# Ledger of designs, part 15: peptides against a protein of PDB entry 7Z53

Target 1, 150 residues: chain A of PDB entry 7Z53
Amino acid sequence: PRIKNQADCIPFFRSCPACPGSNITIRNQINALTSFVDASMVYGSEEPLARNLRNMSNQLGLLAVNQRFQDNGRALLPFDNLHDDPCLLTNRSARIPCFLAGDTRSSEMPELTSMHTLLLREHNRLATELKSLNPRWDGERLYQEARKIV

## One batch from the design tools (peptide; made by RFdiffusion4, then SolubleMPNN)

Design b1_p10_4_s2 (from b1_p10_4, 7 letters changed)
Fold by OpenDDE base, seed 3:
Structure b1_p10_4_s2 (fold): chain B 150 residues (1-150), chain A 10 residues (1-10)
Amino acid sequence: as target 1 above (150 residues)
Amino acid sequence: MTVVKPYVPL
């Protein structure tokens, strides 16, 4: 087997079933994601998550960034605050929590983490430029206009 | 609990 350590299990939960109409015998999961291409991987599909992803300390319309780590002065994804954090459970020595993004899978693959980080940086770049061009815009307008461009 | 979007084949 390629995996030598079998003691570290990734907790995986089966999605809740959708209630099908009386004629559907196939078990489908509930869709909790947006059905259209709206960058929900960056911004979340639910208002509480979308709020947690935002930097609410100012009126710059920025997404929240990591407070512990940077990549050569560049922003990284913030850490999540999960009760049973699978990243902490799978790598207890590193003690690095999962990343908070619009998609919960942001920490499952380094490639996903990189893409979410890139899009977070791009949003914050756009919001900063939009603020420079439009000094009178509030943080909500800056966030929404940056989100429309992304 | 991660809710996964149903896979719809293209």
Scores: peptide ipSAE 0.000, ipTM 0.268, DockQ to the pose 0.039
Fold by OpenDDE base, seed 4:
Structure b1_p10_4_s2 (fold): chain B 150 residues (1-150), chain A 10 residues (1-10)
Amino acid sequence: as target 1 above (150 residues)
Amino acid sequence: MTVVKPYVPL
């Protein structure tokens, strides 16, 4: 049934179509992000975000971790520094910010948070092991090689 | 060189 009251409709805009090759009959959207295999959910799709996700205090190629909380000595996602942080707006008493990850949805549900946390831990594990195996590697190389493995 | 494609804003 068509909704009779247009005021009850949420406007939903369809993504721009990718140019079909000569034989592609399926309308795909343009990918406005990085490749689906580049772990952009961990590293971000944009350079400014990717920089903010990195631990820039050293040359170990690590991702940034939470400075306030740990899970039994294990790293958690860093907090974001959003001007209008929806997590702070939702629970003003707890004052827990949203998590910073490559995907902005990292704080939407615990399952996403856990997956992003796992992948952050894995990157940092890999970068640490790569540093042990390759003491002469700089932080950029460690980060990029760990990123290629993830 | 990891080519980070520049963000083109829609």
Scores: peptide ipSAE 0.000, ipTM 0.210, DockQ to the pose 0.080
Fold by OpenDDE base, seed 5:
Structure b1_p10_4_s2 (fold): chain B 150 residues (1-150), chain A 10 residues (1-10)
Amino acid sequence: as target 1 above (150 residues)
Amino acid sequence: MTVVKPYVPL
């Protein structure tokens, strides 16, 4: 059924409807996330999101970090650039945008924000150490090897 | 939907 009342619904999608083959009468579900245990909450499930989560200014394989705020010199999650940012709509006085992460729920509760921040820091730590150990590795290899460890 | 594949080293 299409949800007609959205007042009590959280707009979070884990699965998409699919119709298998020639039998259009059977509604199935496809996972909208990656099928792998691949830390998609950090890296995203789609290539455009994964690219937006990366620091593309250098060849260090790092994730993007907040440019406005730090925690005693430690990285925080970058802000998203949503047209209709629900975080800006919810708290108009603070004017804090939603955080950009692999999981869209990164801004729904402080515990999730903290976990995504921790995993972003861990990726960037790993990529930095991998660069030290392997000076000849490019930013793509550093990112993918750090992602494999996380 | 382009799924981000895991890195598999060659």
Scores: peptide ipSAE 0.000, ipTM 0.216, DockQ to the pose 0.045
Fold by OpenDDE base, seed 2:
Order: sequence, then C-alpha cells, then structure tokens
Structure b1_p10_4_s2 (fold): chain B 150 residues (1-150), chain A 10 residues (1-10)
Amino acid sequence: as target 1 above (150 residues)
Amino acid sequence: MTVVKPYVPL
C-alpha cells in the first residue's frame, strides 16, 4: 500500500465474490441489497437490520435515534454495535462508533451521514404527523406508511 | 453474472 501506517487508514474490505460455476474469468460480486427502489439505505434490505433500525420501545413507528448526541436538539443516527468497528480504528481519540443505517456505508463520508440523518429525521417527522392524523394506528402501520412516503 | 438477492418484503 502507498500508506505504510495502517493506523491512519480506514480499513476497506473487498465484497464477497459470486462464483457462477467453472468459468470464473471475471470476479463478480454478490448483490446483498434489495433490487427495488424501496429506500433500503434507510430501512435495510433484511428484516433483522430493519428491526434494529426501529425504535421498538414504543408504538409510534419511529426509527431509532442517537442516545448520546443531538444536533441542536435534532436527532442523529444511532450508533452501530459492531464487534470490530472500523470507525473506532480511524479515530481512536474521538471513540465515535460507526452509525447504524440501512446502508453500511453511512459512515464512509460526512455527506452520506448527513443524507441518512435527513432521511431518518424525515421518517420520524412523517410517522409523528401520521400519528396525529390517525391516533388509532399502531406502530407497525405508522412505520410502514411513513416508509411508503419516503 | 451478478447474483442478486431476491426481494423479501419487510
């Protein structure tokens, strides 16, 4: 590598290869994302991740938010709980974990983090407004209807 | 050919 000090580098891993039979002349990758425009960057492409992204403490249909930090009273992305968190390796002094979002790249650059934060805020705004308009809706319906709008 | 994960509705 051009940079010799690995302590100053963000670790990047290669995607898993797709092995389509005996004639592997070109390394293809496996697509783990949903094939539809479904805001999977916000909600994830798998049920376990989608559940972890939700605020399950109530029936308001909200996404989970950061419990340690806020932006002038506004919600931030929750932290992930990775065993080997790459964000903790990049800046050991700040001790800030990677953000949890539907897209694992949410912490790759500040612009992505900002967009994911905006979409999380928008979902929570929509779910809150939908609850106001429809007081009898449960948390699952609120979440799914907000998700359809986003 | 890229292997695409099938869509599962949440």
Scores: peptide ipSAE 0.000, ipTM 0.271, DockQ to the pose 0.035

Design b1_p10_4_s3 (from b1_p10_4, 7 letters changed)
Fold by OpenDDE base, seed 4:
Structure b1_p10_4_s3 (fold): chain B 150 residues (1-150), chain A 10 residues (1-10)
Amino acid sequence: as target 1 above (150 residues)
Amino acid sequence: MTVVKPYIPL
């Protein structure tokens, strides 16, 4: 049934269409993220975010991890530093910020959080192993090579 | 060379 009351409608804007090729009959949206599968959910699609996701305290090519909490000695996602953090707004007493990941939805559901945490752990594992195998590699190379594997 | 894709602001 059509909603009769327009006040009950949530405005929803569709994405801009991609340029139609000569034989594309299906309207696709423009990809405003990365153009290929590159684990942007882990690394971000933008350089400032990608930098914030990295552990810049050393040259090990690691992603940043939570400094307050661990899961049985295993890394968790770092907290974000949002001005208006919705996680802090939801429960002011717990004072648990949203997680920082390449995808802003990392804190939307526990399943997403878990997947992002897993991939962060895998990157850090790979970067650590790559450092062991290649002691002369710098942090940038370690990060990029681990990123290519993920 | 890290190909940083240019940010296209929506």
Scores: peptide ipSAE 0.000, ipTM 0.212, DockQ to the pose 0.081
Fold by OpenDDE base, seed 3:
Structure b1_p10_4_s3 (fold): chain B 150 residues (1-150), chain A 10 residues (1-10)
Amino acid sequence: as target 1 above (150 residues)
Amino acid sequence: MTVVKPYIPL
């Protein structure tokens, strides 16, 4: 394994069971994800997460971006604010939190992080272009129209 | 890749 430090534990929680009223003996997990292809990996499957992923400081319909780091002037994913952040636990020296995205696995591997970053950039590009084309649109409409395109 | 778990209607 490329990870030299194996002493730190990553907290994992088992999903809650779905309790259908029927005599189902098979333990199924509650589905916490949307049932349709809606880019929920970018926007989240729950309203509180979706709100946290948005830049609410303005009416531009943008997703939130990293405030500490950029890639040659390009946006990166914002950091999450987890109580027991597995990224902070696994690399205590770097003190880099996990990334916030619609999918909680956004920090599991660099390829996922890259895809989430790309889609965040694309959303923000689209929202910016839509604002240019439609100056009278509010931040909600810009966000939703950009989301429909993504 | 979102692992689409089968939707079990509540």
Scores: peptide ipSAE 0.000, ipTM 0.258, DockQ to the pose 0.036
Fold by OpenDDE base, seed 1:
Structure b1_p10_4_s3 (fold): chain B 150 residues (1-150), chain A 10 residues (1-10)
Amino acid sequence: as target 1 above (150 residues)
Amino acid sequence: MTVVKPYIPL
């Protein structure tokens, strides 16, 4: 948001318009979702987001996890790297950024965050088990096969 | 917008 005084404001972003080349008088938003049942809430609907959600430091096919916090040794969602992070703007005391997930709403409510966290954990569990069963599989295959199961 | 292809066949 271009609002300078954010002390009492919740930053909301209006959806980007679809600009069809036709004389359409009705403003529609861009569709950012796939038409598939593809667990896009975990993996994203766009390739850049999908890459950012992956742990690219190894060939284990894992999703990225939080580097600052864990839940009793269990993975949490990674933090997003937003310039105007709504979570940081609304809760300055906690200083906790919004979570990065396939769905941008992952930080909107704890129940949604929990479901995304569960599915991230399940993907990483599956990828780990698949690696154990198939030692010769590369990180891309592990990721895609785990994604297929989820 | 590059849609993430589901289930890339190997």
Scores: peptide ipSAE 0.000, ipTM 0.200, DockQ to the pose 0.044
Fold by OpenDDE base, seed 2:
Structure b1_p10_4_s3 (fold): chain B 150 residues (1-150), chain A 10 residues (1-10)
Amino acid sequence: as target 1 above (150 residues)
Amino acid sequence: MTVVKPYIPL
């Protein structure tokens, strides 16, 4: 690497290449995201990630929130559980892991973190209001209806 | 050709 001190840089990895069967010399990437406007930055593009983003402890249809920190009683993004967490490598003193969101870039800059936090709060607000209006709805329906509105 | 993952329906 051009930078020898790994403590002074953010680690970036190259995306996985698509291997077309033809001798195309142009490196294409595999698209791991949905091609639809479906708020996949909030909910993820894969079912396992979508499940990890949900609060599965109840039937309220809520997204998971940070259990360690709050912003004046307001929810923050949950932490991810990465084995080799890049956020822990960049600021070893703070010991703050990367945030879990539908988009893995949620921790790349504070502006992204803020937008993901806002959308998480909005989903949870919507799911709560939908539960109030429809007391007989289960957690799956509440989650999906809130997701459709977002 | 870019490989796109299938859409997960709502």
Scores: peptide ipSAE 0.000, ipTM 0.265, DockQ to the pose 0.035

Design b1_p10_4_s4 (from b1_p10_4, 8 letters changed)
Fold by OpenDDE base, seed 2:
Structure b1_p10_4_s4 (fold): chain B 150 residues (1-150), chain A 10 residues (1-10)
Amino acid sequence: as target 1 above (150 residues)
Amino acid sequence: GPVVLPYVPL
């Protein structure tokens, strides 16, 4: 890189371009997200990611929560496991990795992270309430019904 | 320690 003092840099990674056939004067980014309002920022747009965001240890239809930290007893987003974690590189002393969410921007700014956290908590709250109302529903049904409500 | 986030109920 042109800047040699990497300690002063916040690592950003450039998205893949969408290359139209005619006019390439303006760079556009490829968009692989689902196009309908489905809270994909929380649940993910692809099945492998969606599965990684779920708590698969039980049949409660819950999203995965952070296993290391809580906020006054309330859930935080789980951490991702990135090979080159930009969040770890941003502040070496903090040693806090990026959060895992449906939207890769979940750790981009605290305000966005907070909203992701809120929606995580809301999903899990809904799934819990749905379980109470429908004790015979399995985890998949609880997850999908809560997802629809969010 | 963990990053301090604004507390949001629920």
Scores: peptide ipSAE 0.014, ipTM 0.477, DockQ to the pose 0.037
Fold by OpenDDE base, seed 5:
Structure b1_p10_4_s4 (fold): chain B 150 residues (1-150), chain A 10 residues (1-10)
Amino acid sequence: as target 1 above (150 residues)
Amino acid sequence: GPVVLPYVPL
């Protein structure tokens, strides 16, 4: 460091540069984003919810999927366990509960439901592929790595 | 062990 006396310094670091090997004077930065999209609504922002959204029955790092229904063999969001489930009131004969997701609105807007479902499938796809590539990874590692990719 | 990631095109 150029400044040896760091007692009065506030640590402030600039992002690493991206060097494209051109004669341009513009200094580009390496992308420091952890993911392409903010999937907090899929994984849950709170630890208890996040755990409930995971498939904890194995070490595959998967998100929980619906145990009653599938979409032509593809996964659907798991059901929640609400005492006063508003979704059950929409069709009392069907007895379809609300979905469990990182966003409580997951059953209110079909668009959200679709996106959550899509990202659920993508996570599980990634986790499955990561398990194939890294057989020694445990469920926590698979879950975290897949989450980072999503 | 070593980390092997799949190729994910954007």
Scores: peptide ipSAE 0.021, ipTM 0.503, DockQ to the pose 0.037
Fold by OpenDDE base, seed 3:
Structure b1_p10_4_s4 (fold): chain B 150 residues (1-150), chain A 10 residues (1-10)
Amino acid sequence: as target 1 above (150 residues)
Amino acid sequence: GPVVLPYVPL
């Protein structure tokens, strides 16, 4: 590697290139997301991730929220549990892990983090209202219906 | 490609 001093390096892995043709001038990434339209950035594109993003402690169809911090009573994204958490390594004094969202980039840009947070809150708001309107719905129904609306 | 979202204050 060109960089000799790796002590100050933050582990970062580049996404895989698509390499669609022989004459490639622009590097495109492989798209592993279901779609932007279905809000996969919020809910995840894979079932294991989607389950981890949900609050499974009740039948309210809610997304999981941060258990350590709130924003004046408002929900924040839950923390991820990464082995080598880039967010922890970026600022060692802050000791704040990366957020968990459907999009792994949720902690890379404050703009993206804020949008994920808003959409998290919106989902939970919708699920709560749907529960009020439909008290017999279980958590799965509430989650799916709220997901469709978002 | 990546989608650029507008900044929303927290």
Scores: peptide ipSAE 0.017, ipTM 0.505, DockQ to the pose 0.030
Fold by OpenDDE base, seed 1:
Structure b1_p10_4_s4 (fold): chain B 150 residues (1-150), chain A 10 residues (1-10)
Amino acid sequence: as target 1 above (150 residues)
Amino acid sequence: GPVVLPYVPL
């Protein structure tokens, strides 16, 4: 990094540039996300991430929820398990890790975190309703059908 | 300071 004094740096990461063609006039970013329509911000664009976002303890097709905190009984996003967690490093007194969601922006700003939280709750609500309507559906079917609705 | 988590009313 160009900054010599890094003792008080906040760990922000800049996206790598994308060079799709010649005659580049602006710096574009690499986009690793799938389409917005598939709600990849909720479910993830990669299979390992998608599995980590799911509640695999049952066959209810639910997304994983926070195991430490709730919002007046309502679900919150699960915490990520980063080796060098930027959220922990930025605010050492809070000791709150970054949230885990379909994309890494889930902890970028409270508004975005709230939207991710809302969609998490909606998925779990839908999965629960679908289970009630279709009691023979397994967890994979419930998860996929709820994902399609979201 | 206090930890503030997102509140999404449903």
Scores: peptide ipSAE 0.016, ipTM 0.461, DockQ to the pose 0.034

Design b1_p10_5_s1 (from b1_p10_5, 5 letters changed)
Fold by OpenDDE base, seed 4:
Structure b1_p10_5_s1 (fold): chain B 150 residues (1-150), chain A 10 residues (1-10)
Amino acid sequence: as target 1 above (150 residues)
Amino acid sequence: RRIYGPPVQE
């Protein structure tokens, strides 16, 4: 039942295997991201990306939000700045770039985009609440504490 | 566009 026509196949690249520690017979992929559940899809797994995802214009510990659009006053994911933006190529008339998130797949499906958006909003909500409770906290602390909760 | 994994040459 394998598909014989390769034209009908979607190209996927297999991840590298993790080094076996013992007589493990089940192949596991190497983890190229963070080693634990830390909402890296929201915050990124690398420092440069993490910084780009933050609102650095103030000391509120917020994540960056879309500057062009809102959802009835609610924040949306910021746009990415891709050299070859597939979202722009999909519909040239719409002129809507791909979204920027901790995970590059944030624009793959509306459902996934929605989840990223939700978590973005939750972080910003938490950071805002934490600022209210702790007025002396700086932006870094607010960001990190909100991140711990998410 | 890659959906997951380490960087791969397309």
Scores: peptide ipSAE 0.018, ipTM 0.425, DockQ to the pose 0.049; fails the geometry check
Fold by OpenDDE base, seed 1:
Formats: C-alpha cells, structure tokens, sequence
Structure b1_p10_5_s1 (fold): chain B 150 residues (1-150), chain A 10 residues (1-10)
C-alpha cells in the first residue's frame, strides 16, 4: 500500500479498477473470479491460489486447514499471509489474521466465513470418503473429484 | 477490509 501511516488509518481496500482505454467513463472493477458456477470461492480462480489452498503434504486431496485453531475438533479456514493484513490492522489486540480462501472476502463477516468453512469441511469430508471408496486414487484425482461434487 | 474484490495494488 502507498499509505505508510497505519496508526490512524482504516485499512480499507477498494476493488482494482479496469482501465479499458476507451471513452468509458464508468469505473468498473477487474473481474478476478471465474465466470462459471464452480465453487471458486473455495478453490480459487487461479492456479497459484488454488495450490496454496490445498494440503500438499500428502496424497489425500484435502484442502489446507488452520494450523492454530479448531472448532471442537473440526477444521477452520487457514490464515492468509498478507503484509498489510486488514484483519490484523483492524483489531490489533486480537492478532488474528485474515482467512485464506478462494475468494479474498472470506473474512468480511462471520456469516460469510462460516459458509467458506462449511464448504471447506465438506470438501475434506468428500475427499476422505472418496479415498475410502477408491484407495488407488492419488491426491490430485481425489481433490478434483471432490471439487466436482462440491 | 476487502468487500468486493482484490484491492488496488498499492
């Protein structure tokens, strides 16, 4: 960010504008999402993000989960790693970073976070069951098949 | 806070 003063500033980030180079005077945002109904809010719209959302430490086809916190033994969204984390800046005492999901808005409000969390859990549940049913499937196939079902 | 999409790159 261009603003260096973070002591008295609200970390509000406006959507990136699209600059088509035409005579269009209406400001529109750059579309960073897929155009399909493909649960991109869970899996991401770009390959680098999609990889970061996956648990790549095994061949179980799972999405990455929070390493610090659980909800009564159930998974939570992993934390993002942002230089200027708006969640950290908004509540400096809590020291809880923003969540990492397919959509960057996953930490906007608890209700949205809950939906992302539910879908994360559902994917991992599906991947686990698919592994049980298909022991020969590798992690990539488990991930993709679970993704198709979600 | 990110409401509608990716922030403007600053």
Amino acid sequence: as target 1 above (150 residues)
Amino acid sequence: RRIYGPPVQE
Scores: peptide ipSAE 0.021, ipTM 0.493, DockQ to the pose 0.045
Fold by OpenDDE base, seed 2:
Structure b1_p10_5_s1 (fold): chain B 150 residues (1-150), chain A 10 residues (1-10)
Amino acid sequence: as target 1 above (150 residues)
Amino acid sequence: RRIYGPPVQE
């Protein structure tokens, strides 16, 4: 359910519950992530999200970066496009949307955002170096090989 | 949005 009073509330929402059989007395959450170690926090656990996280404008195998802001020439996470964006609600004057990453929690706190940003930069660094070493590799191979390293 | 767990149905 949507929080109606946005002025006095922190816009946190509960995760979808798992309803195992007849025992629903203890609320558990569903696992929606890949269960193996694959850096899904960077690349996502679903193909549509994974594609949205990529820079598909070229064949360099890069992840998408912020188009509005940089950190002294260094890449930042791209912004998400959320209905009722909680980041916009947290600080209305700043007008900074939530970041888009493989994990939806990427904007929870600055330290987490920084880690996501670091891994974004590392992927793009790796993809760039791999392109230099393997000029004939296309964007898909560059992306996948960089992803394997991360 | 959430701080953990699966997606939320808005």
Scores: peptide ipSAE 0.018, ipTM 0.466, DockQ to the pose 0.049
Fold by OpenDDE base, seed 5:
Structure b1_p10_5_s1 (fold): chain B 150 residues (1-150), chain A 10 residues (1-10)
Amino acid sequence: as target 1 above (150 residues)
Amino acid sequence: RRIYGPPVQE
């Protein structure tokens, strides 16, 4: 960091600028993920993570859901398996691990967690409807087509 | 704690 002594600082870091050597006068931040708008917060930006977020036990093109908890039959985000899980450290009595999503910040605040949950449910809804409309589609096609819609 | 934005590369 630019400021080394952070004892009296608020830990808020500004995003790194993009294309500083061009004729662009408007400061924009770099894209460190994939596409600007591709729902990478749901699906991930790397193939190993994307695969871990999928339900690979069938050919329905679904995302993985929580195996311990549901919301009145509605899906919740699956839990991650972190060696040093920060969510377990924030509230040791609750013993709730961090959620697994395309974006690692999914457990940062309840509002963000809710949005991730909503989009996960929407994907699975879309994949289910697409399977009904296209019974011959395999899980990969269902997943990709649902992802395009989200 | 960083909530939003891409990583800072300094």
Scores: peptide ipSAE 0.017, ipTM 0.432, DockQ to the pose 0.036

Design b1_p10_5_s2 (from b1_p10_5, 5 letters changed)
Fold by OpenDDE base, seed 5:
Structure b1_p10_5_s2 (fold): chain B 150 residues (1-150), chain A 10 residues (1-10)
Amino acid sequence: as target 1 above (150 residues)
Amino acid sequence: RRVYGPPVQE
C-alpha cells in the first residue's frame, strides 16, 4: 500500500485509475482480471478456478452447487476448501466455510453472497433451458452459451 | 474488512 503507517487509518483502499487512450477525463479503475463485463465473479478469471466452479459429473453445462445445504430446494454456492479458512474463524460455533465463487470476496457480505447465489441459479436455469432447446449440445457448449447470456 | 471492487495495483 502507498501509506505504510496504517495505525491511525481506516483500512479502505482506493483502486488505481486507468489512463484513458483519448481526451476522456472520466476516471475509471484499472481492471487486472478480465473484461469489464464478463461475469467473472461467477465463472472466475482463471481456468483452474473456472473448472472447479463447474459440475463436471454430467454434460449439462451446470455450475457446481452446495452439497450440504439447499434453500428450499434451490441451489446455494459450494463451499471452498481453504487452509486456514477465514470464515471458520469468524464464527467458530457455526463452522461454516467460505463459499467458492469466481470472486474470492463472495463471503464478505451477505448481500454479495446473495448476488453470487442468484447468478449461480440463473446460469443453471439458462443451461437447463438451453439443454431442453438443444438436446444435442454437449456440456461445454451449454456452459459457454449460458455464460454468454449471463 | 475486504472491499468489493477493482484491485488497487500499487
Scores: peptide ipSAE 0.015, ipTM 0.402, DockQ to the pose 0.037
Fold by OpenDDE base, seed 3:
Structure b1_p10_5_s2 (fold): chain B 150 residues (1-150), chain A 10 residues (1-10)
Amino acid sequence: as target 1 above (150 residues)
Amino acid sequence: RRVYGPPVQE
C-alpha cells in the first residue's frame, strides 16, 4: 500500500479492473454481484456469505439477527467479523462493529442500515408466516420461499 | 472494503 502509517488507517481498496482485451481505453470494475434482481443486498451474491447470513440453529428459514442488541424486541442486523473493522476504527469509544448483510456497505450510513434492517425483518416475518401456513416445510424451503417473495 | 468489485491491494 502507498500509505505506510497503517495503524490508524481505515481500509479501503480499489475494485479490481475488468481487462477483457489488450486495447482497453476505459477502465471498468469487475462485477461481483448477481446479474439479476434478487435482493442480493439482503442475501448476498456468494454462497459462503449467504450461509453466514442465515440462522442455522433451527429449521425456521430465518436470517441471522444481532445477538447483543434489539430495538424494542425487534431484530437488528448481526455484526460482521472483519480483520480491520472500519466501524470500530472510526469510533473507537462506541466499539460497535460493522453490520453483516448481503452488501458490505450496510453500515455506510444510518439510512442504508435501516433499509437493510427493514428487509431483514421482512424476510423473517415472511418465513414465520410461511411456517405457520406450511408446518411441514423445512428450514431450506422456508428460507427459499421467503427469499423469492422479498 | 470494496464498492463495485473485488478489492485490489495497493
Scores: peptide ipSAE 0.018, ipTM 0.445, DockQ to the pose 0.041
Fold by OpenDDE base, seed 4:
Structure b1_p10_5_s2 (fold): chain B 150 residues (1-150), chain A 10 residues (1-10)
Amino acid sequence: as target 1 above (150 residues)
Amino acid sequence: RRVYGPPVQE
């Protein structure tokens, strides 16, 4: 093997291959998400997750934000509620859970977290502006229209 | 640890 010490390895699992419909020799992975670019990393690819990512306490079409922390008044990603939260296990004293986003990898590295945070803020900004422009729109319409723009 | 992708056997 190329790597002699297995302790130096990071475990990754290879996605299942897609069945080619033609004489395609290049291996492609199965798309288990949405079929097009739709910011699923922000909104999720499944309805239950999508609902959990939304602020359902009002009709503003907003995504849920962190209830414990803010960044100088700016929103942060909400915390997830994982049974075995790896973020809590990495530093038990910090007691900071993993973030909840459309993509489960949102807490993998700060740069990725930042991008998820940015897009969450952008959605909420758009929803807020859309509400201002269209006061009669309900939360669902605001959410969907903002989602279309993101 | 939560891993993104199709379910795999660890």
Scores: peptide ipSAE 0.016, ipTM 0.405, DockQ to the pose 0.047; fails the geometry check
Fold by OpenDDE base, seed 2:
Structure b1_p10_5_s2 (fold): chain B 150 residues (1-150), chain A 10 residues (1-10)
Amino acid sequence: as target 1 above (150 residues)
Amino acid sequence: RRVYGPPVQE
């Protein structure tokens, strides 16, 4: 980044601009998300991210959950692994990294984090219920069917 | 990798 001393800065970085060619007088950012309503904030817009958001340790079709913390037994979002993690910079004493979700903004504010957490729990609830109703479904089927409902 | 939107301009 251009600013090297970030001790007195809010770690908010500017997105890359879109370059439409003929008319570049108005700066617009690149869209890296799916344009259709598919709950990409939960599941991601790219396959590698989508896989990283899943619990691949079993065939239950679940999304990955936080391995360090729970909310009175309830799931929390898993942590991301970011180079130059802005959440760690926001509160250095807490040492809590940013959460991993389909949308990169999941740690922007607690209210947004809560919504991502709610949708995570809802997916896992749905996958669990679908497994109960369809014991022969594998993890991929459970994940996709739950994703369709969300 | 960074959070908050599309690719970040360094």
Scores: peptide ipSAE 0.015, ipTM 0.424, DockQ to the pose 0.049

